Peptides against a protein of PDB entry 6GMG. Designs and how they scored, part 233

Target 1, 331 residues: chain A of PDB entry 6GMG
Amino acid sequence: DSDDRVTPPAEPLDRMPDPYRPSYGRAETVVNNYIRKWQQVYSHRDGRKQQMTEEQREWLSYGCVGVTWVNSGQYPTNRLAFASFDEDRFKNELKNGRPRSGETRAEFEGRVAKESFDEEKGFQRAREVASVMNRALENAHDESAYLDNLKKELANGNDALRNEDARSPFYSALRNTPSFKERNGGNHDPSRMKAVIYSKHFWSGQDRSSSADKRKYGDPDAFRPAPGTGLVDMSRDRNIPRSPTSPGEGFVNFDYGWFGAQTEADADKTVWTHGNHYHAPNGSLGAMHVYESKFRNWSEGYSDFDRGAYVITFIPKSWNTAPDKVKQGWP

## One batch from the design tools (peptide; made by RFdiffusion4, then SolubleMPNN)

Design b2_p18_5_s1 (from b2_p18_5, 10 letters changed)
Fold by OpenDDE base, seed 4:
Structure b2_p18_5_s1 (fold): chain B 331 residues (1-331), chain A 18 residues (1-18)
Amino acid sequence: as target 1 above (331 residues)
Amino acid sequence: VPLQTKISPEQLKARLSK
């Protein structure tokens, strides 16, 4: 029920944020205070601070996805997604492992599949690809030049992505980015754009034609990355939550974390920005809160989800929503 | 467009505490 969703009010451009509070290793604040921080730190266009617009505040009010939405400039399409899956580990654990006490076979298989994903390697793959894309962008003044550069970079690295179809999300991602076409954005100039990363946590057992066990405990075969490329087919992700295993149990449909374009080489030191739920200050959920988590806390996810993907999109270099360094909390 | 679905504050706290 989203009827109680409210758009946060405007915050004065010069208003400083209140201090964030520690929350289970994360920095936490209410959404209104995040808007204040965003205006001071991330709002810059061509070096000038801007007040978060009503439209942007509305996007933000959607919860965790709203954080990614306001910073990327578009609702996540999740088409260019990466992950890492250890097939050998999966097969070995299924063969040699046993269900825990009270664990069904379906629960066991779902758990083993979940544990066979490596979030750090998935994140590193996305960063690697983003780096290649950024090199391809830097001296390209039209899409053709960008694509040529990209193919050359991939060939030099013997990357399996070089074999992707021209219509693949990998090659079409830039042209399908609204801000690339905007006059005050990319203006159709690839060299004005940069690759950025966000992450999505979601449930594998979304196929309604599958067994109830898969919907409850996960589909071990769903949303695996392609070998060599690391690409995940996200076409079957319809934001369907995990099915309850007991009466009264409920699960969240997804979680999104914004990384942007941080240059910190140590994954554990990177900061991920996400929200808890849509903004409902007058409802039972209450006001939306924003969290800034280190990778360790982000990548662990919740029991609501058994899949994680790291997604690449693009923003104009003139935006400051994806700075090289992100500071956790305030001050 | 989809928004983050509703969970209780208590449920959220339990998830964050892990």
Scores: peptide ipSAE 0.300, ipTM 0.886, DockQ to the pose 0.733
Fold by OpenDDE base, seed 5:
Structure b2_p18_5_s1 (fold): chain B 331 residues (1-331), chain A 18 residues (1-18)
Amino acid sequence: as target 1 above (331 residues)
Amino acid sequence: VPLQTKISPEQLKARLSK
């Protein structure tokens, strides 16, 4: 329930951020200060600094998803998601491993499944695909040209994505991006767009018709990437949190991390921007805080989640919400 | 649209301090 959610006030365009503070290996600041940083660093449209609009501030106030929302320009649909799952590891561990002391079979299987996902490989797959898409976008002035370029790139790399249906989220993602159609955005010109990446952590055990054990400990078979492509069917993700295992226990529904289009080759040095909760300065949760985490801290996630996906979307090149380099904190 | 669901500040701190 968002009854106590508040839209952060506007910040003067020229107001400099206060220094971020270290927090468990992350750079942390209050949402208002992030707005200040955002205006200085990420707000630029066609090279011109912009004040974060009321609408954007409202989006941001939604928490971690708000960070991705304000930077991508749309609420995450998560349709083009990638992950990496080690099937052999999973099978071998199930066969040869044993539950820990006090661990149920369901808990064991859920844990093993969780541990069989490789966040780094998932991220790398998304980056690979984003790079292919960016090459396909570069000289394409209509969607047809983009799709042709994309297919050629995939064929050259013998990528299994070349076999995806034309209606697949993979091929339809660009045309389904609102900013692509906007006059001040892509204006239906693919070459004005670029691929960007964000990540979502969520719970696998969301099927209400499944066993209670799956809802509590995870569904080992859910949200696995397709072999070859790495695509994850996210259609069954309904933002349902993990079920409590004890009275009073509660879990967060999801976590979103914004990566954008950083060019840092070392995954460990990439910066992920995320929020702790929706903005409730007058409520029990308090003001929203924004974190800038390195990949290690981001990819570790929380016990609330047993799945991670890396999602590709598009933004206009004229936006500076996804710069080549992101620096933690301020200054 | 969905927002990040609330947990207690203590629980959130526990997540960050893992």
Scores: peptide ipSAE 0.319, ipTM 0.893, DockQ to the pose 0.764; fails the geometry check
Fold by OpenDDE base, seed 2:
Structure b2_p18_5_s1 (fold): chain B 331 residues (1-331), chain A 18 residues (1-18)
Amino acid sequence: as target 1 above (331 residues)
Amino acid sequence: VPLQTKISPEQLKARLSK
């Protein structure tokens, strides 16, 4: 029930943030203070800082997804998603491994599948692809030029993505980005756009026609990346949370983390921005809090989720929502 | 559009206390 969701009030453009507080290895602050930071650091359009609009504040109030929403300019579609899965490990553990004491077969299989995903390799793949895309964008002044550049880059690297259909999310992602078409955005000029990355954590056992065990413990076969490309079919992700395993237990539907376009080569030093829940200052959940986590804390996720994907989208280069360097916390 | 569903403060703390 989102009836108690509230849009955070406007913050004065020149109001500086209060210091963030440490929280389990993360930098934490209330959403209102994040808005202040956002206005000082990320709000710039063509070099000029902007007050977060009412619409943007409304987006932000949706929780973790709101952080990605306000920074990417659109609600996440998750169409261009990457992951890494160790098939050999999975098969070997299923064959030679044993359930733990009290662990059901379904629980064992779900756990083994979860453990067979490599978050770091998934992130690396997304960064690799984003880099290729950025090179293709750099001197392309129309979509045709971008696509030609992209195909050439992929061919040079012998990347399996070169074999994707022209209608694939990989090739259609740019044209399907609203900000690409906006006059003050890309204005249909690929060279004015850049690739950015966010991550989504979610539950694999979302198929209502599947067994209750899969809904409780995960579907080992769901949301695996395609070999060679690393692409994950996200079409079956309906934001359905994990089913309770005991009375009174409840799980969160998803978690989103914003990375943007950081250039830090060490994955462990990258910063991921996410929220805890939708903003409900007068409700039981309370005010939304925003976290800035290093990759270690982000990639670990929660028991609520058994899948992670790293998604590529695009924003105008004139936006400062995805700077080369992100500083954790404030100051 | 979907929003992030409810995590109680206690549940969140438990999840973060890894």
Scores: peptide ipSAE 0.184, ipTM 0.794, DockQ to the pose 0.688
Fold by OpenDDE base, seed 3:
Structure b2_p18_5_s1 (fold): chain B 331 residues (1-331), chain A 18 residues (1-18)
Amino acid sequence: as target 1 above (331 residues)
Amino acid sequence: VPLQTKISPEQLKARLSK
């Protein structure tokens, strides 16, 4: 359904962005203006500002996922995903709670499951793991050293991730990162890389062999984190949107938010960058807009989604797409 | 690769307006 997708034009390297506008607690701008900001703030490679390439602009035009794509350097694979689920709350609410007026049992169970996820704890888990990984990267000049460091860190913290298989997404994530192998990227040197985080919102009821109720109202058992590790098996995420509950209703397939490597300790003050849809300036959707949201607005998500995952990937330290501090909007 | 799927501008606005 991308026939009307258009790649945004190039922006002059030294063009300053226009002011962002407030939009329901977010900072909002059109995609072309985000490119201008990106070139001024995030484009630096080895300290040198760069114009966003045609390829990068094409990636960006894919919508919310394009924001993560251009900043991470690769299309999201979502293999190293974390979440937090309160099993006791879920069981208790199912037992002692009741459907709202007009709410079906399936709707109730789906809602209770959704509400049993803790976005803040999920995010904190990802940050915790990213910190461990970053410590393991710091002085490691080959993958073996990185893995040894990582195992030591996990052992010291008695972290359940130490029991993961060597081929698991957790241990294989670095070696599977294209920029790690690039000459101008990591060049196979872990110490040249850093862990970064993005988030994905998606629908749990994607199994076409399951009941219609699960597809409409959520699958309470799907995409739960493993106890101890917080890892979410994302293998069954096929970017399938929620099924309509009424005629004419439609849902978005996913939402991606870019966090990067912000050091702000207060989760509520962290900034998440995302887009509304793919860029279709001549189509019914119109031009793509980019939003910079605080965690409160990001983590709330939309009714389109009942799952949130926080994903770790890696970028070269020479890139400035994941700075320590992110300023919302412009100026 | 997948892109963010198409919905109406009105629907998107409704989500942001929550």
Scores: peptide ipSAE 0.369, ipTM 0.899, DockQ to the pose 0.763; fails the geometry check

Design b2_p18_5_s2 (from b2_p18_5, 10 letters changed)
Fold by OpenDDE base, seed 2:
Structure b2_p18_5_s2 (fold): chain B 331 residues (1-331), chain A 18 residues (1-18)
Amino acid sequence: as target 1 above (331 residues)
Amino acid sequence: VPLQTKISPEQLEARLSR
């Protein structure tokens, strides 16, 4: 099925984008036009505009995950993921609520669990943690200094993350970032790096040993954030889509949205960049399209997914893939 | 590495139009 994926051709460095079009409250364009925008706006290394390389274009062609891949510099590992779950709401609705007409018990429980996640609070938590990390990075010239700063910041805020193991994704994320080790990247200097955020939508019912109902309607107990920290164990996410509930029905495996390091305080005004599918201009799917969505449209997701996570990773400050301000569309 | 799986244009429109 992926055999029809094609790497988009190179775009001249001086080629300006065509205007984006509105699409259901989003700004939409074809992938080759996004490359043009990317080169004009996000491609800068040390202040110098760059043509998107063949490797980067290949990454981009993978769809929504390709957008995050190109901008973060690595395929998403999703190890440092955050969410917010209202346990009291879940328990109360489960106890006092009832299935809708025609809704099975499993379907009801899955829906209640999905609705018990708060995307805005999850995003806020990730931004809070990213801010703490950025403060810890600012004056740290080696990993030890970064970790010490991080622990101090967490202690000052009485943050439960201070109790995480030294080997946890929270503390190991920086050292495990390839661009941190690159000479033209961080060069092992934390102060040359910054925290960035992307989001993943996925299906909770991925356990093949679980009931068919959980695979169809969700696993209410899966991928919940840990109390206090908000950390989500993503180790069981195998990119397995929701199981069909009727013949011919199919679901997408995941959706990724790139946020970066926008400084807009109002979550509703933040811009999320994502793709519709892998690039197959000669196939049935057609050319890949890129969407720039506001938080409202992004956070709502699709029926394909019942979980959302907000993930922190790192990029060199010399990259412009995560600017303070992101404009929706073009111009 | 995993790529975003297929959805038809019609399926995509249905999702976006909700």
Scores: peptide ipSAE 0.182, ipTM 0.819, DockQ to the pose 0.700
Fold by OpenDDE base, seed 1:
Structure b2_p18_5_s2 (fold): chain B 331 residues (1-331), chain A 18 residues (1-18)
Amino acid sequence: as target 1 above (331 residues)
Amino acid sequence: VPLQTKISPEQLEARLSR
């Protein structure tokens, strides 16, 4: 936590947002104005608009992770994460490629590993799994029924996830979702829940026992998806940023993007909501800004990160934080 | 819980302008 973080004030429920502004292909606004949009568009519980609570505003003030937090209802655990990695491309490039001028071997290997991830395929895998989960949820009125449905769906599709352990994050994710157990949430009824997706960008070189080169340029072997399932073991992600390669250089620890449950089939047209930093209106960073980006801008990430994961969690169907269609900006 | 770490406005702009 930062001492200069401030919780944004409440916004009247009837206050309409000011127009967003274009910013490098994104729609941008200050956090206070996002709260206004959120109340008009995403705040609905059982079809009724809600004022963003003080607790939710506090969550939001944490930056990019706050956007995912307020919309998912819990701080991201990142347990059910998916990615896509091209092993053949990686091996071939390492064997037949060469470092660029001035590029170290470690830097070359880190870059090749980063470039061997396919963000679109990773996202598609998460959407595929979310769809399977939603089919398993829709007519299940207890967890046992949900799990049985899920296994049947996976078997029907010959999906490798059917072989996961019963204790895996894949099968335990629903029961570990607080809103599933809440009276005004799922109330222990799977059919009241739906799968949603967010994305995290982070650094692979987080192992402090590894070489300095891996911390600076990436760990080529870290955070790869398991073959067949696409699952990424996120247990070693400690929110440690990339190590500086030059004096004065600093990197961000992570970036989170909220997708929810958009039905747009074209990945390039999907909208991702994220923040720039924690809210510090009286500090050097200033007020938090919220961005709504298309997939192209989101998936490219920053040099701060060499990994992307697409994570599944659950929210009550009565929430409108994950609508079928998301419009970029305002109006 | 972790928050998004501090970056300068200049650093942020550089990242967004890529």
Scores: peptide ipSAE 0.167, ipTM 0.808, DockQ to the pose 0.732
Fold by OpenDDE base, seed 5:
Structure b2_p18_5_s2 (fold): chain B 331 residues (1-331), chain A 18 residues (1-18)
Amino acid sequence: as target 1 above (331 residues)
Amino acid sequence: VPLQTKISPEQLEARLSR
């Protein structure tokens, strides 16, 4: 039950963070300390440091999704999601591969499908698209100009996204961003916005009408990217966790990692910020912890998940929640 | 809105130690 979720208390604006601690190659800290870091590093609006509001602290308390929420300004909709899937690898492995000892056919197929996703290529695709979008945004002072620029950029690159419907999440993403419409945000000016990226790990076997095996071991056909575009239809993602395979086994419903708009070209050096669970300092879970992971640790995910998507959204350029460089930990 | 669901501390530790 989420009844034990608590909103972290306010932190003084000028309070410096305590040092993060290393944890399995990640930098880890308690949520309150992350708030301190956030206020020092990410809170700036138009160059002015801000205290994290009660609303933002409440969002943050939701766990990993809260990290993305507070930094993106909205609860993730996941509509503009990208991934990379090696269909040839999948087909070949299914044909020529063998189940491991004790592995059922369903387990085998689910595993092979999971392994056929390339997280790095998925991330790169999202970055590529975000870059195109940012170029389209740069000199556009209305949505029409943005869309025209975007189409031109896509045409120049012979990108299959140019063939997407005008009502697709790809073209509608900006107009559907609340901060774009806000006076202190984009104020309906695309040039005031920038594309940012977060990632979601989730379970493929969410179809309740499907077999129990798919719910336990994955649905090999679910949440694959469209060829050419890399777009993933996330409409069937209902935050349903993996079904237990043994008594007492439980799985997390999802994991979100915030990347933002880092310019580091080496994917392995990028930093992903995520949380372990919702904040329940007086509950069994305890206080929420925030992790800053390098891409390797983030992209590996957990056994709870067999899908990863890289999602594009937008934030005002005046926000500093997505800086060019993110430093892992503190100091 | 959905929040990140809970797992046992032991399970979480096992995942992080992967």
Scores: peptide ipSAE 0.168, ipTM 0.809, DockQ to the pose 0.710
Fold by OpenDDE base, seed 3:
Structure b2_p18_5_s2 (fold): chain B 331 residues (1-331), chain A 18 residues (1-18)
Amino acid sequence: as target 1 above (331 residues)
Amino acid sequence: VPLQTKISPEQLEARLSR
């Protein structure tokens, strides 16, 4: 299926983007034009504009995940993921709600579980944690100092994350970031790094040993956040798509949206950058398109997915792939 | 590494049209 993937060609460094077009509340453009925008806006290293390398263009060609990949500098590991789940709502709806006409019990339970996730609260939790991490990074010149700062911040806020194991993704995320160790990146200096956020949409019913109903309609118990911390165990996410409910139906394996480090306090005004599919200009899928969506459109997701997670990773402050302000579209 | 799986243009359009 990946045989028709093509790496987009290089774009001249000084080539300006063509205007984006509106598409169902999003700003849309072809991948080549996004490369042009990226070079003008996001490519800067140490204040110097860079041409997107062949390697980066190859990463980008992977679709929605490619957008996150090129901007974060690594393929998403999804280890430090957050969500919000309303247990009371879930229980109440299961007890007092009724299946819709023609809806099976399994479908009803899957839907109720999906609807019990609060995307906005999940996003806010990730932002809260990212802010704590950024404070811990700011004046830390070694990992030990960072960890000490982080623990102190968490203690001050009485945050349940303070009880996480030292080997947990929460505490190990920085040291496991390749760009942190790079000479031209963090160079092992936490103060040269910043926390950034991306989101993943995926299917809960990925357990091959589970019932067909769970694979078709979702697993109500899967990928719930831990109480207090909001952490989601992503270890069982194997990028398995939803199972078809009817002949000929097919679902996408995942969707990734890049947020970065926007400072906009209103979640509804934040911009999420994502792609539609891998780049196949000579194939049936066609050229990859890049979308810039506001949070409302991003967080709604697709029927392909019943889970959303907000993931924290790190990039060097010298990179401009996660600016404080992101403008939707072009110009 | 995994890439975004293939769906038809029509299916994608249907999703975006929501």
Scores: peptide ipSAE 0.338, ipTM 0.904, DockQ to the pose 0.760

